# Ledger of designs, part 140: peptides against a protein of PDB entry 3J47

Target 1, 121 residues: chain A of PDB entry 3J47
Amino acid sequence: IRLTNQLKSLKGLQSKLKDVVEYLDKVINKELPINHTILGKLQDVFNLLPNLGTPDDDEIDVENHDRINISNNLQKALTVKTNDELMVIYISNLVRSIIAFDDLIENKIQNKKIQEQRVKD
Target 2, 26 residues: chain B of PDB entry 3J47
Amino acid sequence: NAQYHLLVKQGDGLLTKLQKYGAAVR

## One batch from the design tools (peptide; made by RFdiffusion4, then SolubleMPNN)

Design b2_p30_3_s1 (from b2_p30_3, 18 letters changed)
Fold by OpenDDE base, seed 2:
Structure b2_p30_3_s1 (fold): chain B 121 residues (1-121), chain C 26 residues (1-26), chain A 30 residues (1-30)
Amino acid sequence: as target 1 above (121 residues)
Amino acid sequence: as target 2 above (26 residues)
Amino acid sequence: SMDEELEKQLQEMERQLQQVHELLKKLEEQ
């Protein structure tokens, strides 16, 4: 039962990966527009995919090793791309925060100058 | 990864400077 | 490409960070 469920999950994952490759090929060939929502969900799926690269020591036939390596390389590439996108978002939020704080500091300096001027008058 | 850590470190440095300035203006 | 647009956004953000750094430096000198 557990092995059959693992094989079924692996087959399901393989089918999903095939669908993703076919979708990406259609997007690259401009047959379909890039859907950001699909890409985001795909990224979430890949981030939730357990690292399939823990070889449980069981006899994985040499021919399947190349396919697993390709899947792991694609998953790594997608993880890198996701990390880069997250970096852009992080830095953008950081810049926005810094600008907001700079404006706050300038407003405080101006308010202090106005108060000092009122005390001198 | 290394560029990410560098950018995060630079951003943290700027935030720290900004916090020090905000504290000095208070 | 989408990757090129992401790189452009990164470059613009780096430019903004540099501008904020220069502003902070000017404030430290006052």
Scores: peptide ipSAE 0.226, ipTM 0.815, DockQ to the pose 0.029
Fold by OpenDDE base, seed 4:
Parts: C-alpha cells; sequence; structure tokens
Structure b2_p30_3_s1 (fold): chain B 121 residues (1-121), chain C 26 residues (1-26), chain A 30 residues (1-30)
C-alpha cells in the first residue's frame, strides 16, 4: 500500500513536472508571461525533491529496485532538465533587466544634457 | 552547477555596476 | 537535441551580457 501510494505520487509529480516544462517552453517562446510566484513555488518543490526522492527506506525489494532506479533516474533527469530550463529563464530575465536599466541610464543622461543646454540658452 | 554560479555572480556584478551608474546620474 | 538547444540559448544570453557590459563601459568613458 505505501509503495503503491509513493509510485502514484511520483507519477503525479512527473505529470506536473511535464506540465511545468510545457509551460516553461511556452514562456521561452514568449507565448505566455513569466509568473514569478509559480517559479518560486517550483524552486521550493525542487529544493525539497532531493529529500523526497532519497528512499531512506532500506526495505525496497531487489526486483523492484530496477524499476524504482529507472523511475528515480528519470525523475532526477527531469529535475535537472527543469532546473536548467529555469536557470536559462532566470539569466534571460537578468539580461533583460540589465538592458532596461542601461536604456534608462542613457535616457537620463540625454535628459540631463538637454536640461543643461536649456539653462545655457 | 559551478558554471551557473559563476554566471549568476557575473550578472550580480553587472547589476551592482548599473546601480552605481544610476546613482551617479541622479 | 533539447539539451543542445538549451546550450545554444545559454551562449546567446552570454553574448547579450557581454554586449551590455561593453555598452556600460562606453557610458563610463563619456
Amino acid sequence: as target 1 above (121 residues)
Amino acid sequence: as target 2 above (26 residues)
Amino acid sequence: SMDEELEKQLQEMERQLQQVHELLKKLEEQ
């Protein structure tokens, strides 16, 4: 019963991770805006996932070890992939913020030059 | 992981420079 | 592969960061 519930929870988590990846792909493609609240919750889930995916239970039967190891390896691979995608999104947002600040600084410099010229006239 | 942390650190450094310029232009 | 596309996106972002850095350096010189 507990193992079946854990497998069901893992399948549910895998499905949610797939939905998140699809959402992130849409955000990368600029089809949807980035939701920072969703990203923060996802980060929290991923930070907790290594602790949830470590079977502290030494009692897992040898025949289920191959399927569980494949599922855990797939979950780890999906987690790494999603973390990498989130990382790309984070860096992209940083770059966009830096560009926006650069444009703001240039606009302020230009406005200051225009004001100084008006005071001299 | 290490390359990512390095990139994040570089980005933070650039943001800090931008903040200093924004303060100097005020 | 999807991993190769992610790597290409990272490289393009690094290029953009370098461009912004060079623009900031030009502003310091003005």
Scores: peptide ipSAE 0.261, ipTM 0.836, DockQ to the pose 0.027; fails the geometry check
Fold by OpenDDE base, seed 3:
Structure b2_p30_3_s1 (fold): chain B 121 residues (1-121), chain C 26 residues (1-26), chain A 30 residues (1-30)
Amino acid sequence: as target 1 above (121 residues)
Amino acid sequence: as target 2 above (26 residues)
Amino acid sequence: SMDEELEKQLQEMERQLQQVHELLKKLEEQ
């Protein structure tokens, strides 16, 4: 039972990591703006983490309780770290999009100035 | 978390400004 | 550590946001 629950939690984390990678790929490919929905899904996973880690109360020998608590704390720490890394990637892509749009605006302003000058000459 | 939310808010503010400029240049 | 590398990435991103802000400010002045 414990090994199965740990495997299920690990599979859940792996599935989320896959969803994150798929989202990052879509953002890299400019298919989707960085969506707060990822933060929502991330929060949903955090809310599901306690439910994935509920050992049925009955057969928990004391020595295994410390290992489970350490594993859960490590998993929480890894999830927080992954979230922060995704946030960094998100903001970096936002900044790149802003710079690219600024360059586009500047190019358009310059083109308008050139056209206005050609009409005055 | 709080620093991240502040950074996201700043990015959203910049994006909004950039959208206004894009509309003014059109 | 991996946490120190993440903090460095956050600081670099903050620097980039400041650069974008200054560029937008210069464009507003033109």
Scores: peptide ipSAE 0.244, ipTM 0.834, DockQ to the pose 0.028; fails the geometry check
Fold by OpenDDE base, seed 5:
Structure b2_p30_3_s1 (fold): chain B 121 residues (1-121), chain C 26 residues (1-26), chain A 30 residues (1-30)
Amino acid sequence: as target 1 above (121 residues)
Amino acid sequence: as target 2 above (26 residues)
Amino acid sequence: SMDEELEKQLQEMERQLQQVHELLKKLEEQ
């Protein structure tokens, strides 16, 4: 019973992954816009499945070629996610730097105005 | 991806302008 | 939820960039 439920869940996951791949192919081909909600749900699925990268030794004869393709697709999906996260971090740091420079410039302008007023007095 | 790269490019442009302004105010 | 939070952070960052751009423009006019 438990193994059958796990197999059914795995089959359901495989079907969903196939649907996602088909969707991603359509997005890559510019047939559909990128749906961030689908990407986020995929990310959630990957976060909930930490062990997809550990070859657990169970001898189930799934053709080695399909496993390699799934692993490569997983790595690609994780890479894209990581790149997006890094980009968000980069922009955040950029904004912080811009704000810090703006404050610095404003402070310098104010200091110059104060000095000019002191020289006129 | 393209929108994000555009946003990064705009941010870099703003930083460059800020740097030029900071140098002119010095 | 994570995607919504990420989108919210991006939107806030865009707002901050726009504010800084306006401040820079005001400084160039002085």
Scores: peptide ipSAE 0.240, ipTM 0.822, DockQ to the pose 0.031

Design b2_p30_3_s2 (from b2_p30_3, 17 letters changed)
Fold by OpenDDE base, seed 4:
Structure b2_p30_3_s2 (fold): chain B 121 residues (1-121), chain C 26 residues (1-26), chain A 30 residues (1-30)
Amino acid sequence: as target 1 above (121 residues)
Amino acid sequence: as target 2 above (26 residues)
Amino acid sequence: SDDEELEKQLKEMEIQLQKVHELLKKLEEL
């Protein structure tokens, strides 16, 4: 029963991660805007994942150690992959913000030049 | 990890420069 | 692979950062 529930929980997590990846791909493709709330909640889930991957050491029967290690390694690998994807998105947003600020500065400089020309006329 | 940290550091450096220019243009 | 696509996206972001840096340098010269 416990192992079946853990497998079901892991499959549920994998499905949610797949949905997140699909969402992230849509955001990268500019099909959807970035939802900061979803991103923050996802980060919170990943910060809690190390705690989900620490089975309380007290109840692990030795015979399932290999399958549990494979599951934990898969969970860790999925966590790393998703963290990397989140970092790529974060940097992409940072770059977009920098470009937008650059355009804003250029617009302000142009407006200032136009005002200086109007004062000289 | 190290490449990502370097890229983040570069982005933060650019953001800081951009903030300084934004303050100077005000 | 998914890892190769992530690496490709990272390289594209590096190119964008370089373009922004060049634009900022041009603004400093004005």
Scores: peptide ipSAE 0.304, ipTM 0.849, DockQ to the pose 0.027
Fold by OpenDDE base, seed 2:
Structure b2_p30_3_s2 (fold): chain B 121 residues (1-121), chain C 26 residues (1-26), chain A 30 residues (1-30)
Amino acid sequence: as target 1 above (121 residues)
Amino acid sequence: as target 2 above (26 residues)
Amino acid sequence: SDDEELEKQLKEMEIQLQKVHELLKKLEEL
């Protein structure tokens, strides 16, 4: 039962990684725009991916340990990279929103000053 | 991580100031 | 590299945040 669940999880991860790679390749090739919803769902999937880095101490042969550790380290590195990219996009959007709001406030102040001048005339 | 949290905190601080100013103009 | 372009975008965003901060300070002084 545990091995079958691990194999199913690994197959699910492999399928998802393949989908991510295919999506990223399409984005890199400018065939598809960056979809924030897809990236957010990918991030959620990566965050929901069990830390495969808790080897419960079951005797898994030393030769497969290196491949699993490399895969987990690569996945962690890809997760960090994706998080950093999403973070840059988020902050860029935040800055744009702040600038747009500052411009709106300045426009309101100017309009108020113009109305006050019209009442004094 | 630390630079990220700092930048997010700065952005949140700016948003809060901006919201206060927008409320004061109203 | 993609990482260098990301770092460049982060720096540009930091410059924008500084400009917004200066604008907010000017508004607080009025």
Scores: peptide ipSAE 0.271, ipTM 0.838, DockQ to the pose 0.028
Fold by OpenDDE base, seed 1:
Structure b2_p30_3_s2 (fold): chain B 121 residues (1-121), chain C 26 residues (1-26), chain A 30 residues (1-30)
Amino acid sequence: as target 1 above (121 residues)
Amino acid sequence: as target 2 above (26 residues)
Amino acid sequence: SDDEELEKQLKEMEIQLQKVHELLKKLEEL
């Protein structure tokens, strides 16, 4: 039961990671804004992943050990992949923030020039 | 891993500069 | 003037944007 739930959770995570990659591609292509809710859910998944990797139960049969090792390797591989995706999202957010601040600075400069012209008139 | 940490460190440096600009614009 | 200082800040942000772009390129190579 626990292993089946871990495999289902891992498949669910893999599906979500695929959705995140597709979302990231759309964000990179400027087709969609970054969804903070998706980022928050990914962070929550990361914070929960370390808790999914410690089976404290010593009694799992030898045939399950190979499946557990494959599951742990898959979880580790998914963790690395998700870390890379989160890094891409983080950098994309930084770029967007810089662009937004650039536009804000330019707007402030323009507003100041308009005020200075109004005081001279 | 080392390249990842370097990239994150550079991103954090950019974020810090961005925060300074945001404070100067307010 | 305050406007000249804002223009300097804008130029510095453009330099940072270029650095972020270089970081993105490095990430694509990983």
Scores: peptide ipSAE 0.309, ipTM 0.858, DockQ to the pose 0.074
Fold by OpenDDE base, seed 3:
Structure b2_p30_3_s2 (fold): chain B 121 residues (1-121), chain C 26 residues (1-26), chain A 30 residues (1-30)
Amino acid sequence: as target 1 above (121 residues)
Amino acid sequence: as target 2 above (26 residues)
Amino acid sequence: SDDEELEKQLKEMEIQLQKVHELLKKLEEL
């Protein structure tokens, strides 16, 4: 029973990973727009992935070591790229907040001038 | 990384100045 | 490339930040 449930969970994870890869391929091919919410969730998944880069399990065959190192370097590069994209979004939101605050200040100044004119009349 | 941290610091500096100005206009 | 498009977006954002900074400087002079 426990082993069967673990195998079913692993198959479910494998199916979800395949769906993510197919989605990423569609985004790369510009068939779908970049969904920022999906990218954020994908980043959370990568942050929860155990660092596959602890080199201490000595027994993985030398030919797989190059593929695993390439995969770890690729995952690290993808994590850095996703972090840079999130930072761009953060700066964009900061700039929008600054512009909105500037517009609010200008509106307050205009309202104050209108009130001062009404008190002088 | 370093250039981006500099850009973030500049944005935070601008936000702080804007907050001070908004407090002075209140 | 996707990296080149990201670099273009970063440059455009830097231009927008500079415009906002110039506007704030003009507001401080009033």
Scores: peptide ipSAE 0.262, ipTM 0.833, DockQ to the pose 0.026

Design b2_p30_3_s4 (from b2_p30_3, 19 letters changed)
Fold by OpenDDE base, seed 2:
Structure b2_p30_3_s4 (fold): chain B 121 residues (1-121), chain C 26 residues (1-26), chain A 30 residues (1-30)
Amino acid sequence: as target 1 above (121 residues)
Amino acid sequence: as target 2 above (26 residues)
Amino acid sequence: SDNEELEKELENMERLLQQVHDLLEKLKKL
């Protein structure tokens, strides 16, 4: 039962990661704005995942120890992968903010030049 | 992770430069 | 494959950051 739930959660995480990648691709292609709700749900999943990987210190049979280590390594690898995806999303948002700010600065400079020209005429 | 942190740091640095430029243009 | 795609995306973002930096440097020279 516990292993099946871990595998299901892992598949769910993998699916969400795929959705995040697809979303990032759409964001890069300027097709969609960043959906903060998807990011929030992903963060919630991450906050729940560490609680799935704490083996209770009790009687884990030796045969399950290798499977638990593999599961923990996979969960750690998925956590790293998802942290990397979240970081890519963050950087994408940062880049968009920088571009928008650059455009605002350029617009202000242009408006100032237009005003200076109007005062000289 | 380290490369991403470096990229974030570079982006933050660029944002800071943009903010300084925006303040100088005002 | 997914890691490689993520790395490519990171590289694209780095390139975009460099472009924005270059634009800012051009604006400083005006």
Scores: peptide ipSAE 0.271, ipTM 0.832, DockQ to the pose 0.027; fails the geometry check
Fold by OpenDDE base, seed 1:
Structure b2_p30_3_s4 (fold): chain B 121 residues (1-121), chain C 26 residues (1-26), chain A 30 residues (1-30)
Amino acid sequence: as target 1 above (121 residues)
Amino acid sequence: as target 2 above (26 residues)
Amino acid sequence: SDNEELEKELENMERLLQQVHDLLEKLKKL
């Protein structure tokens, strides 16, 4: 039961990671804004991953040991992939923040020029 | 891994500069 | 004077944008 639930969770995580990659590609292509809800869900998945890797100390049969090693390697690989995706999202957010600040500064400069013109008139 | 950590460090440096800039604009 | 200061801040942001771009290019090479 626990292994089946872990495999289902891993498959669910893999599907979500695929959706995130597709979303990131759309964000990189400026087709979609960064969705904070997707980011929050990714962070939640990442925070849950360490808890998925601690098998309770109970009697793991030898045939399950190879499957557990494969599962742990897959979890580790998924963790690395998730970290890379989170990094891309983080950088994308930084770029958007810089652009937003640039626009804000330009707007402030324009507003100040308009005020200076109104005082001269 | 080392290249990744360097990238993260550079991103943190940019974030700090961005925060200073945001404080100057407010 | 204040406009000149804002222009300097804009130039600093352009430099930051370039640094972010360089970071993105490094990430693509990993």
Scores: peptide ipSAE 0.245, ipTM 0.830, DockQ to the pose 0.076; fails the geometry check
Fold by OpenDDE base, seed 3:
Structure b2_p30_3_s4 (fold): chain B 121 residues (1-121), chain C 26 residues (1-26), chain A 30 residues (1-30)
Amino acid sequence: as target 1 above (121 residues)
Amino acid sequence: as target 2 above (26 residues)
Amino acid sequence: SDNEELEKELENMERLLQQVHDLLEKLKKL
């Protein structure tokens, strides 16, 4: 039971990580405006977390309830940590996108200056 | 959580400003 | 240790965002 629940949680986390990577790839490819969709998917992940942490009501003995609550709190804390790490990766990609846009704007300004010089000559 | 949400909002604001600037340079 | 490393990465990203912001403000003044 514990190993199966850990494997299910790990598979859930892996699926979420894959969705985040896929989203990050779409953001890198400039297909989507960056922040609202990650926040939405992260929120969806958080909304799915209680469903991953609800033990099926099967007969888990009362003495393990405190350990199960501690394990669920630890899984919740680990998921919050993973979410924070994913958000850090997201901000990093946002900053990279901003730098890339700044470089594009500077290149356009330079090209415009070169064209204006060619028209004056 | 709140500090991170604030940082995300600041990044979105910066991105929006950059998009407006990019549109004005076009 | 892992939380401290994450906080350091966050601080580095905040510093980079501020640098980009300052660069954009300098570009607006040109």
Scores: peptide ipSAE 0.226, ipTM 0.824, DockQ to the pose 0.028
Fold by OpenDDE base, seed 4:
Structure b2_p30_3_s4 (fold): chain B 121 residues (1-121), chain C 26 residues (1-26), chain A 30 residues (1-30)
Amino acid sequence: as target 1 above (121 residues)
Amino acid sequence: as target 2 above (26 residues)
Amino acid sequence: SDNEELEKELENMERLLQQVHDLLEKLKKL
């Protein structure tokens, strides 16, 4: 029962990660803004992943060793994937910050040109 | 893993540059 | 002079944007 629940949780996490990737692709394509709620949920999932992979030390029944190893490997793979997604989000935020700075710089340049024109008039 | 760490390092380098430029714009 | 400095800063930000874009493309290939 517990292993099945862990596998179900991992599958749920994988599905959510897929949704996050799809969302990130839309953000990269400027189709959607970054949803901070999705980011927060992804971070929460990531922070819970170590807890999902620590089977409570007390119930390591020897017969499930292969399934536990598969679950741990899947969890590690999901952790890596989550890290990659977090990096994509981070880089996407950096890109947005750079664009915002470019707009700010352009606005400052325009304002300065307007002031220089007013001083010449 | 090594490629991932390299990407992280490059991202951190870009962040540092971005911070320097942001300070210059102020 | 100040306008030229702002233009140089804009160019630097554009270069940073391109570098970030390149990193995103590399990440997609991983």
Scores: peptide ipSAE 0.282, ipTM 0.842, DockQ to the pose 0.076; fails the geometry check

Design b2_p30_4_s1 (from b2_p30_4, 28 letters changed)
Fold by OpenDDE base, seed 4:
Formats: C-alpha cells, structure tokens, sequence
Structure b2_p30_4_s1 (fold): chain B 121 residues (1-121), chain C 26 residues (1-26), chain A 30 residues (1-30)
C-alpha cells in the first residue's frame, strides 16, 4: 500500500511538474499569463510532499531502510526542482508586472503630452 | 538553497519598487 | 511632474535590468 501510494504520489507530482514546465514554457513564450491556480496547486503539492515522507508508525518493516533513504533523497531532489520551477514562475510574473507597468507609464506620459498640447491650443 | 533565497529576495525587492512607483503614478 | 515621470521610468528600467539578472541567475541554477 505505501509503495503504491508513493508511486501514485510520484506520478502525480511528475504530472504536475510536467504541467508546470509546460506552463512555464508558455509563459516564457508570452502565450499565457501566469496561472495562479497552477501555482497554488503546485504549492499545495509541495506542502503535501513532506507528508509523503511520514512513515505511518505502524509497520516498521526493517528491511526497506535503504529504499526509504533513496525515496527520501528523491523526494528532496523533486522538492528542489519544484522550488526552482516556482521561482521561475515568480520571476516571470515579475517580468510581466514590469512590462505592464512600463506600458502604464508610457500611457500616462502620452496623456500628459496631450493635455499640455490642449492647454497651449 | 541560499542562492535561491537570494534570488527570491531580490525579486521581492524589485516587486516592492514597482509597487511604489505604481502608487506614485496614480 | 515630467521629472517625476522620468525618475519613475529610470527606476522601472533599473528594475527590469535587475530582473533580467535574476532570470540569468535562475537559468544558471537550472
């Protein structure tokens, strides 16, 4: 049961990671705005990842210690990878915010120029 | 980890600056 | 007003440059 749940969680995480990568690629290509819902879901996955490593206390089968350590290391590596992806998403949002802000500034400058011309006329 | 946190902090700093300017332009 | 807008533009531009640096650092970590 635990191994199956770990595999299912890993597959789920892999699928989400793929979705995030695809989303990031679309963001990089300026095709889509950052989907805050995807980001939120990814954060939720991360918050759930530590819970995937909690051995339910009941069946201490001693023989799997090496496999548990490998699983924990993989989980840590996946956590780092997803943190990096979240960071890329965050930076991409910052870039978009800056671009939008630049456009707003330019629009305001243009509006002021138009007002100054109207006062002269 | 440390480099990641530094990058995030720098990004937050930029966002804060951007927000201040947005407020000044309004 | 015009001078304030220019200062604002300069600071936004500086922010963009800093953000670009962060993107490059992120790419280097990836």
Amino acid sequence: as target 1 above (121 residues)
Amino acid sequence: as target 2 above (26 residues)
Amino acid sequence: TLQLNLQLLEEVLNGERELEKLLKELEAVS
Scores: peptide ipSAE 0.296, ipTM 0.852, DockQ to the pose 0.029; fails the geometry check
Fold by OpenDDE base, seed 5:
Structure b2_p30_4_s1 (fold): chain B 121 residues (1-121), chain C 26 residues (1-26), chain A 30 residues (1-30)
Amino acid sequence: as target 1 above (121 residues)
Amino acid sequence: as target 2 above (26 residues)
Amino acid sequence: TLQLNLQLLEEVLNGERELEKLLKELEAVS
């Protein structure tokens, strides 16, 4: 039962990771804005990952250790991949914030110049 | 991992600078 | 006021340069 649930959770995570990759590709291509809800769901998955790696039950036979190690390595690899994806999203948001700030500064400078001209006339 | 954390720290530094400038323009 | 606006513009330009460096580092890791 636990192994089946772990496998189902891993498949669900893999599916979500694919969806995130597709979303990230669209964000990189500037086709879509960053969706914070997707980021939140990814963070939730990562917070659940450490709990999937702690088998509290002492009695699982030595033969399952290799499969658990492979699962843990795959989970770690998926974690790294998702962290890299989150980093790309974060950097993309930073870039957008900087651009929006530059536009705001320019707009304020222009508005101030217009006000100064109106006071001189 | 270490390179990732470095990139995040650099990005956070830029955001902090940007926020200070936004406050100075107000 | 003009000097403050110039300082602000210089600081924005510095931020953009740092951002470009971060983007290049990201591309190198990808």
Scores: peptide ipSAE 0.277, ipTM 0.846, DockQ to the pose 0.028; fails the geometry check
Fold by OpenDDE base, seed 2:
Structure b2_p30_4_s1 (fold): chain B 121 residues (1-121), chain C 26 residues (1-26), chain A 30 residues (1-30)
Amino acid sequence: as target 1 above (121 residues)
Amino acid sequence: as target 2 above (26 residues)
Amino acid sequence: TLQLNLQLLEEVLNGERELEKLLKELEAVS
């Protein structure tokens, strides 16, 4: 039961990670805005990952150690991939903030130029 | 991990500069 | 006012360059 639940949770995480990657690709291509709700859920999953990798010390038979190590390595690899995706999202948000700021500055410069012209007239 | 944290820190620094600039333009 | 706007533009340009650098670093890690 527990192993099946872990495998189901891992599949759910993989599916969610795939959805995030697909969303990130759309964000990079400027097709969609960043969904903060997806980002928050991804962060929550990431914060839970360290707890999923802690073998409950007491009852894991030695024969399953190799399978557990492979599972832990896969989980670690998925964690790294998730971190990379979060980083891409973060940078994409920074880029958008900079672009919005540049537009604001240009608008202010134009408004000032219009005001200066009106004072000369 | 360390490279990721460094990149995030650099991005935060940039965001802070951008915010200061935006406040100065207002 | 003009000098302040020029400083502001320089800060934005510096921000864009730093952001481009971060994007390149991200592409290198990906």
Scores: peptide ipSAE 0.284, ipTM 0.849, DockQ to the pose 0.029; fails the geometry check
Fold by OpenDDE base, seed 3:
Structure b2_p30_4_s1 (fold): chain B 121 residues (1-121), chain C 26 residues (1-26), chain A 30 residues (1-30)
Amino acid sequence: as target 1 above (121 residues)
Amino acid sequence: as target 2 above (26 residues)
Amino acid sequence: TLQLNLQLLEEVLNGERELEKLLKELEAVS
């Protein structure tokens, strides 16, 4: 039962990671805005991943130990990949913030020019 | 891992600069 | 004020360039 749940969780994580990559590609291409809900769910998965690797004290037969190590290595690799994806999302948000600040600066410059013109008239 | 942390640190540095900019524009 | 705004804009542009580099690095690692 536990191994089946770990495999199911890993498959779910892999599917979600694929969805995130596809989403990030769309965000990079400016096709979609950043979905904070997807990001939150990914963060939750990351916070839960360390808990999936905690061996509860049940007698693990030696043959299961190698499969668990392979699963842990795959989870670690998936964790790294998802961290990279989260980084892309973070960077994309940063770019969006920069653009918003540029627009704010331009608006402030325009407002100042309008005020200077009103004082001159 | 190390490259990831470096990239995050660089992004945080940029965010901090951007925040300082926003505060100066206000 | 105008000079400060220009300096600040230049810092933002530098930030955008750095962010673009970070995106390329992330794409290379993905």
Scores: peptide ipSAE 0.295, ipTM 0.851, DockQ to the pose 0.029; fails the geometry check

